# Peptides against a protein of PDB entry 3HUF: the designs that were tried, part 20

Target 1, 320 residues: chain A of PDB entry 3HUF
Amino acid sequence: MWIIEAEGDILKGKSRILFPGTYIVGRNVSDDSSHIQVISKSISKRHARFTILTPSEKDYFTGGPCEFEVKDLDTKFGTKVNEKVVGQNGDSYKEKDLKIQLGKCPFTINAYWRSMCIQFDNPEMLSQWASNLNLLGIPTGLRDSDATTHFVMNRQAGSSITVGTMYAFLKKTVIIDDSYLQYLSTVKESVIEDASLMPDALECFKNIIKNNDQFPSSPEDCINSLEGFSCAMLNTSSESHHLLELLGLRISTFMSLGDIDKELISKTDFVVLNNAVYDSEKISFPEGIFCLTIEQLWKIIIERNSRELISKEIERLKYA

## One batch from the design tools (peptide; made by RFdiffusion4, then SolubleMPNN)

Design b2_p24_1_s4
Fold by OpenDDE base, seed 3:
Structure b2_p24_1_s4 (fold): chain B 320 residues (1-320), chain A 24 residues (1-24)
Amino acid sequence: as target 1 above (320 residues)
Amino acid sequence: SLDEEAESLSEEEAEEAKKLQAEA
């Protein structure tokens, strides 16, 4: 989302979030959802129009800002953005930092982009929340992205956390829930006057970890915890592969259990399967190899003695 | 003119801002 602040008290010493929408900026406007009052004698009564677009799908993957359009309202001294005069028809900006000078005002409005990209684990939750979050200038999606800052876990009581949640945690993405999304939906009007009223996701995240024994204390406890081990996995999801990489595993991929030959077994400590394959094929597992699900692996890796636990299971099945 | 007044006010504000920056 965009945040503005200004020098010389021209914004009354306040920071403001600008959500997608149109704002008239000037000396003789009242602060509301569509107006930004700027206090300077050098600024026109109605000086500029800011238009912030809703996030694009590309913005979710790049973490780029919502497009920021600036138009001068035919003022005598014009408007500048990053020392460049705004064109007569207005200009659009994709830079994360904008210094906006209104006329000859010696103080600038500083606009900066707060990166927030929310990944959803569940398409139904995305469908429920995407519109509201986009109206906050927050890109949303289902797929993993390097720009992802937050991950929405589905709170199903008594269910294991998903692979997506596991990976998001190890990737140091801030895990959030529906309660945080609900809170975000309430602040839109309040943050006009005070950008600090934007909820901090870290408190939500801390509470999720604290109240769920399926999370380790930190991602660092699990990252590279299985360094030196080798696994084979069914080529199913990118998130599963990336999760295993973050554990420090050497990974081989296969398309079916029939592809597990003596060569693969010789270099593999264990096989990681999804639940569907594990449940259906458990009677046909290759001899002499330890097979487990990602969820079973997760239960091991969250333990302090994860390496010893895995070694013990590998040994048990090699001699069985 | 209103334009000359706006220019004069802008110069005064710029001078005042320079004074404040020099005093800080």
Scores: peptide ipSAE 0.019, ipTM 0.484, DockQ to the pose 0.068
Fold by OpenDDE base, seed 2:
Structure b2_p24_1_s4 (fold): chain B 320 residues (1-320), chain A 24 residues (1-24)
Amino acid sequence: as target 1 above (320 residues)
Amino acid sequence: SLDEEAESLSEEEAEEAKKLQAEA
């Protein structure tokens, strides 16, 4: 989201969030959803127009800012952004930091980008929330992204957490739920006057972890917890692969259960399968190898003695 | 002129800003 602040009390000592939309900036306007009052004698009654665009698809993957357009409203002394005079037709900016000078005002408006990118675990929740979040200047998507700051967990009471949720947790992404999204939608008007009124996602995250026994106490308890073990998995999910990497596993991939030969068994401690393959093929598992699902692996990983538990299961099946 | 008043007000504000920066 874009946040503006200014020196010399020209913004009344307040920080303000600029959501996607158009703002008239000047001395003789009243603060609202479409106007920014700037208190300076050097500033025109109506001085500039700011336009914040909605996020692009590219912004979800890069964590880049919503495009910031500045137009001077034919003022005598013009408008500058980052020491450059704004062109007659206006200019567009993708820099994360903007110093905006209105006319001869000695104080600048400082605009800075606070990155927030929300990944969704399921397409239904994305479809429900994407439009509203984009109107807050928040990029949204389903795919994993290095720019992702928040992950939406679907609240299904009594269901196991998904692989996406497990991976988001280990990546130290802030896990949020629908209650946080609802809260975020209600504060849109209040944060216009004070950017500090943005709801704390970390409080939502702490409550999710505290109230769900399927989470370990910290990501650090699980990261590299299986260092020195090797697994084989079906080449089906990038998130599953990245999850197993974060556990410190050496990973081999295969395309079918028929590819699990004596050579693969000799170099592999266990095989990781998806639920559908595990349930359908359980009777036909190769002898002498431990097969489990990601969810079964996760239940072992969250235990304090995870390495000992896995070692016992491997030994039990090698000597059977 | 309205333009000279705007320039004089801008110079006064720039001097006041310099005073505030020197007192901070």
Scores: peptide ipSAE 0.016, ipTM 0.458, DockQ to the pose 0.052
Fold by OpenDDE base, seed 5:
Structure b2_p24_1_s4 (fold): chain B 320 residues (1-320), chain A 24 residues (1-24)
Amino acid sequence: as target 1 above (320 residues)
Amino acid sequence: SLDEEAESLSEEEAEEAKKLQAEA
């Protein structure tokens, strides 16, 4: 989201969130969803127009800002952004920090980008929320991204945690739910005068973790917890592979259960399968190897003695 | 003119800004 602040009390000592939309900026306007009052004698009654675009698809992967357009409203002294005069037709900016000078005002409006990028685990929830979140200047998507700051888990009572949620947790992404998204949608008007009124996602996250026994106390409890063990997995999702890497596992990939030969078995402590393959092919599992799902593995790794538990399961099946 | 008043007032604001920067 874009946030503006200014020196010299020209913004009344307050920070303001700018959502996607158009704003008239000047001395003789009233603060609302489309106007920004700036208190300086050097500023025109109506001085500039700011236009913030909705996020692009690229912004979801880069964590880049919504495009910020500035147009001078034919003022005597013009408008500058980052010490450069704004062109007659307006200019567009993708920098994360903008120093906006209105006319001869000695105090500048500082615009900065606060990164918020929300990944969804469920495509139906993305479809439901994407439009509203984009209107808040928040990039959204389904795919893993290095720019992801928040992850939406689906609140199905009694459902197991998904692989996406497990990975988001271990990646130290802030996990949120639909209740937080609802709250975000309601505060749009209240944050016009004070950007500090933005809801804290960390409180939502803490409450999710506290109320769900499927989460460990911290990501650090699970990261590298299985160091020294080796697994084989089907060439499945990237998230599944990255999850197993974060556990410290050595990973071998195979394309079919038929590719699990004696050589692979000799080098592998266990095989990780998706639920569909595990359920459908359980009768055809190779003899002498421990096969489990990621969800079954997760139930082991969240335990305090995860290494001992997995070792016991491996040994049980080697001697069976 | 409204422009001359804006110019004189911008000099006062610039002097105040210099004072604030010198006190920081």
Scores: peptide ipSAE 0.019, ipTM 0.480, DockQ to the pose 0.070
Fold by OpenDDE base, seed 4:
Structure b2_p24_1_s4 (fold): chain B 320 residues (1-320), chain A 24 residues (1-24)
Amino acid sequence: as target 1 above (320 residues)
Amino acid sequence: SLDEEAESLSEEEAEEAKKLQAEA
C-alpha cells in the first residue's frame, strides 16, 4: 500500500494510506477519500492530483508498487517528484519512494510503498477477496511468489493443512485468515488520518498458530530438521520441492516410481508422494523403501523427535 | 497581486523551514 507522510507538519503530523483512486491535493481541500489537505501557504488551493492505480498481476510477483500518477493542476510553481518537474500531462511513477514537492513548499510529501502481497491457497477465496484487496492496493494471487508477504490459509475444519500452508509457514510468511481479510475491508475510513491503524497481521498469525496443533511453535523447529537425509520426490508441486529443501533434505526428482532402481534405493532414505499418487500407486511402491505423503511427513516433522521417528521408519522398511 | 502574495508566503515558509531545521 502507498503511505504518505510529510515534514514540517504540512500533513498535520499524520501518516495516511493512499488506496487506489484519485485525490485532489491542496491547501483548501478537506481530507476525505478523494482529497488530501496540505497545510502550507506556498501550496495552491488545489495544487495536484494523485491517482493510484490498482495493482497489476506483475506487481504480485515483483512486489512493485501500484502505479502512482501525479498531475500538477496548472499551478504557478508546479510540482516535482524526486527533484524532477512533473510534465504538463502528468507523470507516472513505479519507484517505491517518492519525494513530492508542491510548489515552493520547503517540506516534501514522502510517499513510500509498504510491501504487502497476499497469496491465497484457495482459488475460491481468491475469487471472493481479490477485488476488495486490489481496491486497497494489495496485489493478490495463487502462485508462490518471492514478493508474498501474507498467506491466506484454507480453513477446512478437520482437514490437514495444505502444502501451501506448510511452505508459507516455513518461509516465515505471515499466515492470515478470513477474519483478518474482513478487518482489512473495513479500514478505509479509519486509516485516512492514521496509517498506523492498519490491523496487525502478526496478531492474527499468532492466534492461528496457537489454536492449531498442526503447527510447530516456530519455523526454526522444522528448518533443516532433516539435514543429512535423502529423499526422492515424485509428481509434486514446486512448493513441495521448496518445502523439502527447507527441511534440509537432499532431493532427487523422478517422473514415475519405475525410475527408482536398486542403486537409487541404496542412496535414498524415503520417497515423498502427493496424496493422489500415494493412494493410486500403493501396489507399485518399490520394495525396501519408505514411501510417504508430504502430509504424513509434516506430521512427523512437527514432532520434537522427528529425526528419530523418520530413522525408525526407514529402518523398519529397509529390513522388512 | 496573488502572485506577490504567493511569493511572499513562500519566502516566509522557507524561513520557517530554516528555523525548524536549525532547532532540530
Scores: peptide ipSAE 0.016, ipTM 0.484, DockQ to the pose 0.054

Design b2_p24_5_s1 (from b2_p24_5, 15 letters changed)
Fold by OpenDDE base, seed 5:
Structure b2_p24_5_s1 (fold): chain B 320 residues (1-320), chain A 24 residues (1-24)
Amino acid sequence: as target 1 above (320 residues)
Amino acid sequence: SEAEKKKKEEEEKKLEEAEKEFEK
């Protein structure tokens, strides 16, 4: 989201979130959803127009800012952004930091981008929330992204957490739920005067972890917990691969269970399968190797004695 | 810095005085 602050109390000492939309900036406007009052005699009654675009798909992957357009409203002394005069037709900016000078005012408006990118685990939830979140200047998507700051957990009562949720937790993404999204939808009016009123997602995250026994106490309890073990997995999911890497596993990939030869078995402690393959091919599992799902692996990993538990399962199946 | 803030406030006062002189 874009946040503006200013020197010399020209914004009344307040920080403000600018959501996607159009703002008239000037001395003789009243602060509302489409106006920004700036208190200086050196500023025109109506001085500039700020237009913030909705996030692009690219912004979700890069964590880049919503496009910020500035237009001078035919003022005597013009408008500058980053010491450059704004063109007559207006200019668009993708920099994360903008120093905006209105006319001869010695105090600048400082606009900075606070990155918030929300990944969804479920396409139906994305479809439900994407429009509203985009109108808040929040990029949204389903695919894993290095720019992801928040992850929406799907609330299915009595179901195991998804691989996406497991991976989001291990990569230290803030896990949130629909209650946080609902809260975000209400803040649009309250944050006009004070950007600090933006809800803290960390409190939501703490509550999720506290109330769900499927999470360990911290990501650090699981990261590299299986260092020194080797696994083989079906080449099905990049997210699953990254999750197993974060556990400290050496990973081999295969395309089918038929590709698991004696050489691979000799180098592999266990095989990780998706649920569909595990359920359909239980009868055709290679002899002398431990096969499990990611969800079964996760249930072991969240235990304090995960290494000992896995070692016992490996031994049990080598001698079976 | 407080010194930069004070300098800018003084520049703003000078500008306000100059604007008042131009409106006269």
Scores: peptide ipSAE 0.039, ipTM 0.670, DockQ to the pose 0.067
Fold by OpenDDE base, seed 4:
Structure b2_p24_5_s1 (fold): chain B 320 residues (1-320), chain A 24 residues (1-24)
Amino acid sequence: as target 1 above (320 residues)
Amino acid sequence: SEAEKKKKEEEEKKLEEAEKEFEK
C-alpha cells in the first residue's frame, strides 16, 4: 500500500494510506476518500491529482508498488516528483519512494510503498477476495512468490494443514484467515486520518497458531530439524521442495519410483510423495525404504523429538 | 471562471464514479 507523510505540518503531522483511486491534492480541499488537504500558503487551492492504479499481476511476484500517477492541475509553480518537474500530461511512477514537491512549498510529501502481498492457498477464496483486496492496493495470487507477506490459510474444519500452509509458516510468512480479510474490508475510512490504524495481522497469526495443534511453537523449531537426513522427492510441488530444504534435508528429485534403484535406497533415508502418488503407488513401493507423504512428515517434524521419531521409522522399515 | 467550475464539476463527477466503482 502507498503511505504518505510530510515534513512539517502540511499533512497535520499524520500519515495516510492511499488506496487505488484518484485524489485531488490541495490547500482548499477537505480530507476524504478522494481529497488530500495540504496546509500551506504556497500550495494551490487544487494543486495536483494523484491517481493510484490497482496492482498488476507483476506486482504480486515482485512486491512492487501500485503505479502512482501525478498530474499538476495547471498551477503557477508546478509539481515535482523526485526533483523532476511533472510533465504537462502527468507522469507515472513505479519507484517505492516518491518525494513530491507542490509548487514552492519548502516541505515535501513523502510517499513510500509498504509491501503487502497476499497469497491464497484456495482458489475459491482468491476469487472471493481478490477484487476487494486489489482495491486496497494489495496484490493477490495463488502461486508462491518471494514477495508474499501474508498467506491465507484454508480453514477446512478437521483437515490437515496444506503444504502451502506448512511452507508459509516455515518461511515466516504471516498466516491469516478470512476474519482478518473481513477486518481489512472495514478499515478504508478509518485509515484516511491515521495510517497507524491499519490492523496488525500478527495478532491474527498468533491466534491461528495458538489455537491449532498442527503448528509448532515457532518456525525455528522445525527449520533444519532434519539436518543430516537424505530424502528422495517424487512428483511434488515447488513448495514441497522448498519446504524440505527448510527442514535441512538433502533432496534428490525423481520422476517415478522406478528411478530409485538399490544403490539409491542405500543412500536415501526416506521417500516423500504427494497424496495422489502415495495412494496410487502404495502397492509398488520399493522394498527397504520408508515412503511417506508430506502431511505424514509434518506430523513427525512438529514433535519435539522429530529426529528420534524419523530415525525409528527409517530403521523399522529397513528391516521389515 | 465558468470553465474552471465546469472542469471542477467534471473532475468531481469522475471522482464520484471512481468512488462508486471502489465501493462495489
Scores: peptide ipSAE 0.000, ipTM 0.323, DockQ to the pose 0.027; fails the geometry check
Fold by OpenDDE base, seed 1:
Structure b2_p24_5_s1 (fold): chain B 320 residues (1-320), chain A 24 residues (1-24)
Amino acid sequence: as target 1 above (320 residues)
Amino acid sequence: SEAEKKKKEEEEKKLEEAEKEFEK
C-alpha cells in the first residue's frame, strides 16, 4: 500500500494510507477518501491530483507498487516528483519512494510503498476477496511468489493444513485467515487519518499458531530439521518440492512408483507421496521402503523429536 | 537533522511572508 508522510507538519504530523483511487491535494480541501489537505501557504487551494491504480498481476510477482500518477492542477509554481517537474499531462511513477514537492513549499510529501502481497491457497477465497484487496492496493494471487508477504489459509474445521499452508509457513510468510481479511475491510476509513491504525497481521498469525496444533512454534523448528535424510517424491507440485527442500532433505524425483528400483531404495530413506497415490497404491508399495504422505511427514516434523521418529520408522521397515 | 528542520521552517516563513505580499 502507499503511505504518505510529510516534513514540516504540512500533513498535520499524520501518516496516511492511500488506497487505489483519485485524490485532490491542496490547501483548501478537507481530508476525506478523495482529498488530501496540505497545510502550507505555498500550496495552491487545489494543487495536484494523485491517482493510484489498482495492482497489476506483475505487481504480485515483483512486490512492486501500484502505479502512482501525479498531475499538477495548473498551479503557478507546478509540482515536482523526485526533483523533476511533473509534465503538463501528468506523469506516472513506479518507484517505491516518491518525494513530492508542491509549488515552492520547502517541505515534501514523502510517499513510500509498503509491500503487501497476499497469496491464497483456495481459488474460491481468492475469487471472493481479490477485488476488495485490490481496491486496498494489495496484489493477490494463487501462485507462489517471492514477493508474497501473507498467505490465506482456508479454515476448514477438522481438515489438515494444506501443503501450500505448510510451505507458506516455512517460507516465513504471515499466515492469515478470513477473520483478518474481514478486519482489513473495516479499517479503510480510520486509516485516512492515521496509517498506524492498519491492522497488524502478525497478531492474527500468532493467534493461528497458538490455537492450531498443526503448526510448530516457529518455522525455524522445522527448517533443515531433516538434514541428512534422503527422500524420493513423485514429480508433483513445486510447493511440495520446495517444502521438502526447506526441511533439508535430499530429494530424488520419479514419475511413477514403478521407477522405484532397488538402487533408489538403497539411496532413499523414505518416499513421499500425495494422498491420492498413497491411498490408491498402498497395497503396491515397494518392499523395504517407508512410504508416507506430505501430511504424515508434516505430523512428524512438527514434533520436537522428529529425527528420532523418522529414524525409528525407517528402521522398522528396513528390518520388517 | 534538527538543523535542516529549522532551516526549512525559516524558508517556509520567508515564503509565507513573500506570498502575503503577492496576494496584495
Scores: peptide ipSAE 0.050, ipTM 0.682, DockQ to the pose 0.068
Fold by OpenDDE base, seed 2:
Structure b2_p24_5_s1 (fold): chain B 320 residues (1-320), chain A 24 residues (1-24)
Amino acid sequence: as target 1 above (320 residues)
Amino acid sequence: SEAEKKKKEEEEKKLEEAEKEFEK
């Protein structure tokens, strides 16, 4: 989201969030959803127009800012952004930091981009929330992204956490729920005067982890916990592969159980399967190799003695 | 500090000069 602050108390010493929309900026306007009052005699009554666009699809993957347009409203001394005079028709900016000078005011408005990108675990929740979150200047998507800051977990009572949730946790992404999204949607008007009134996602995350026994105490307890082991994985999601990499595993990939030959077995400690293949093929697993699902692996990984548990299962099947 | 006070006085003086130029 865009945040503005200013020198010389021209914004009354407060930081303000700018959501996608249009703002008239000037000395003789009242602060609301479409106006920004600036306190200086060197600023025109109506001085500039700021327009912030909604996020692009690309912004979800890059964590880049919503486009920031500035237009001078035919003022005597004009408007500058980053020491450059704004053109007569207005100019658009994609820099994460903007120094905005209104007329000859010695104090500048400083605009900075605070990245917030929300990944969803399911398409139904994305479809429900994407429009509202985009109107807050928050990029949204389903796919993994290096720009992702938050992950929406679907609260299904009594279900195992998904691979997406496991991976988001290990990536140290802030896991949130629908209650946080609902709260976020209600604060839009209150944060106009004070950007600090934004709800704390970290408190939501702490409560999710504390109340769910399927999470370890920290990501650090699981990261590289299986260093030195080798697995073979059926061609699954990219998130499944990256999850196993974060566990410190050496990974070989295969397309079918028929591709598991004696050579692969000799180099592999265990085989990771999806639930559908595991349930259908468990009667025909190759002899002498430990096969499990990612969910079964996760249940072992969250235990303090995970390495010992896996070693015992590997040994049991090598000598059988 | 005396340095912070002097900086504030210089900023106030710059503001007054800018205000006088805007009123012309």
Scores: peptide ipSAE 0.086, ipTM 0.657, DockQ to the pose 0.095; fails the geometry check

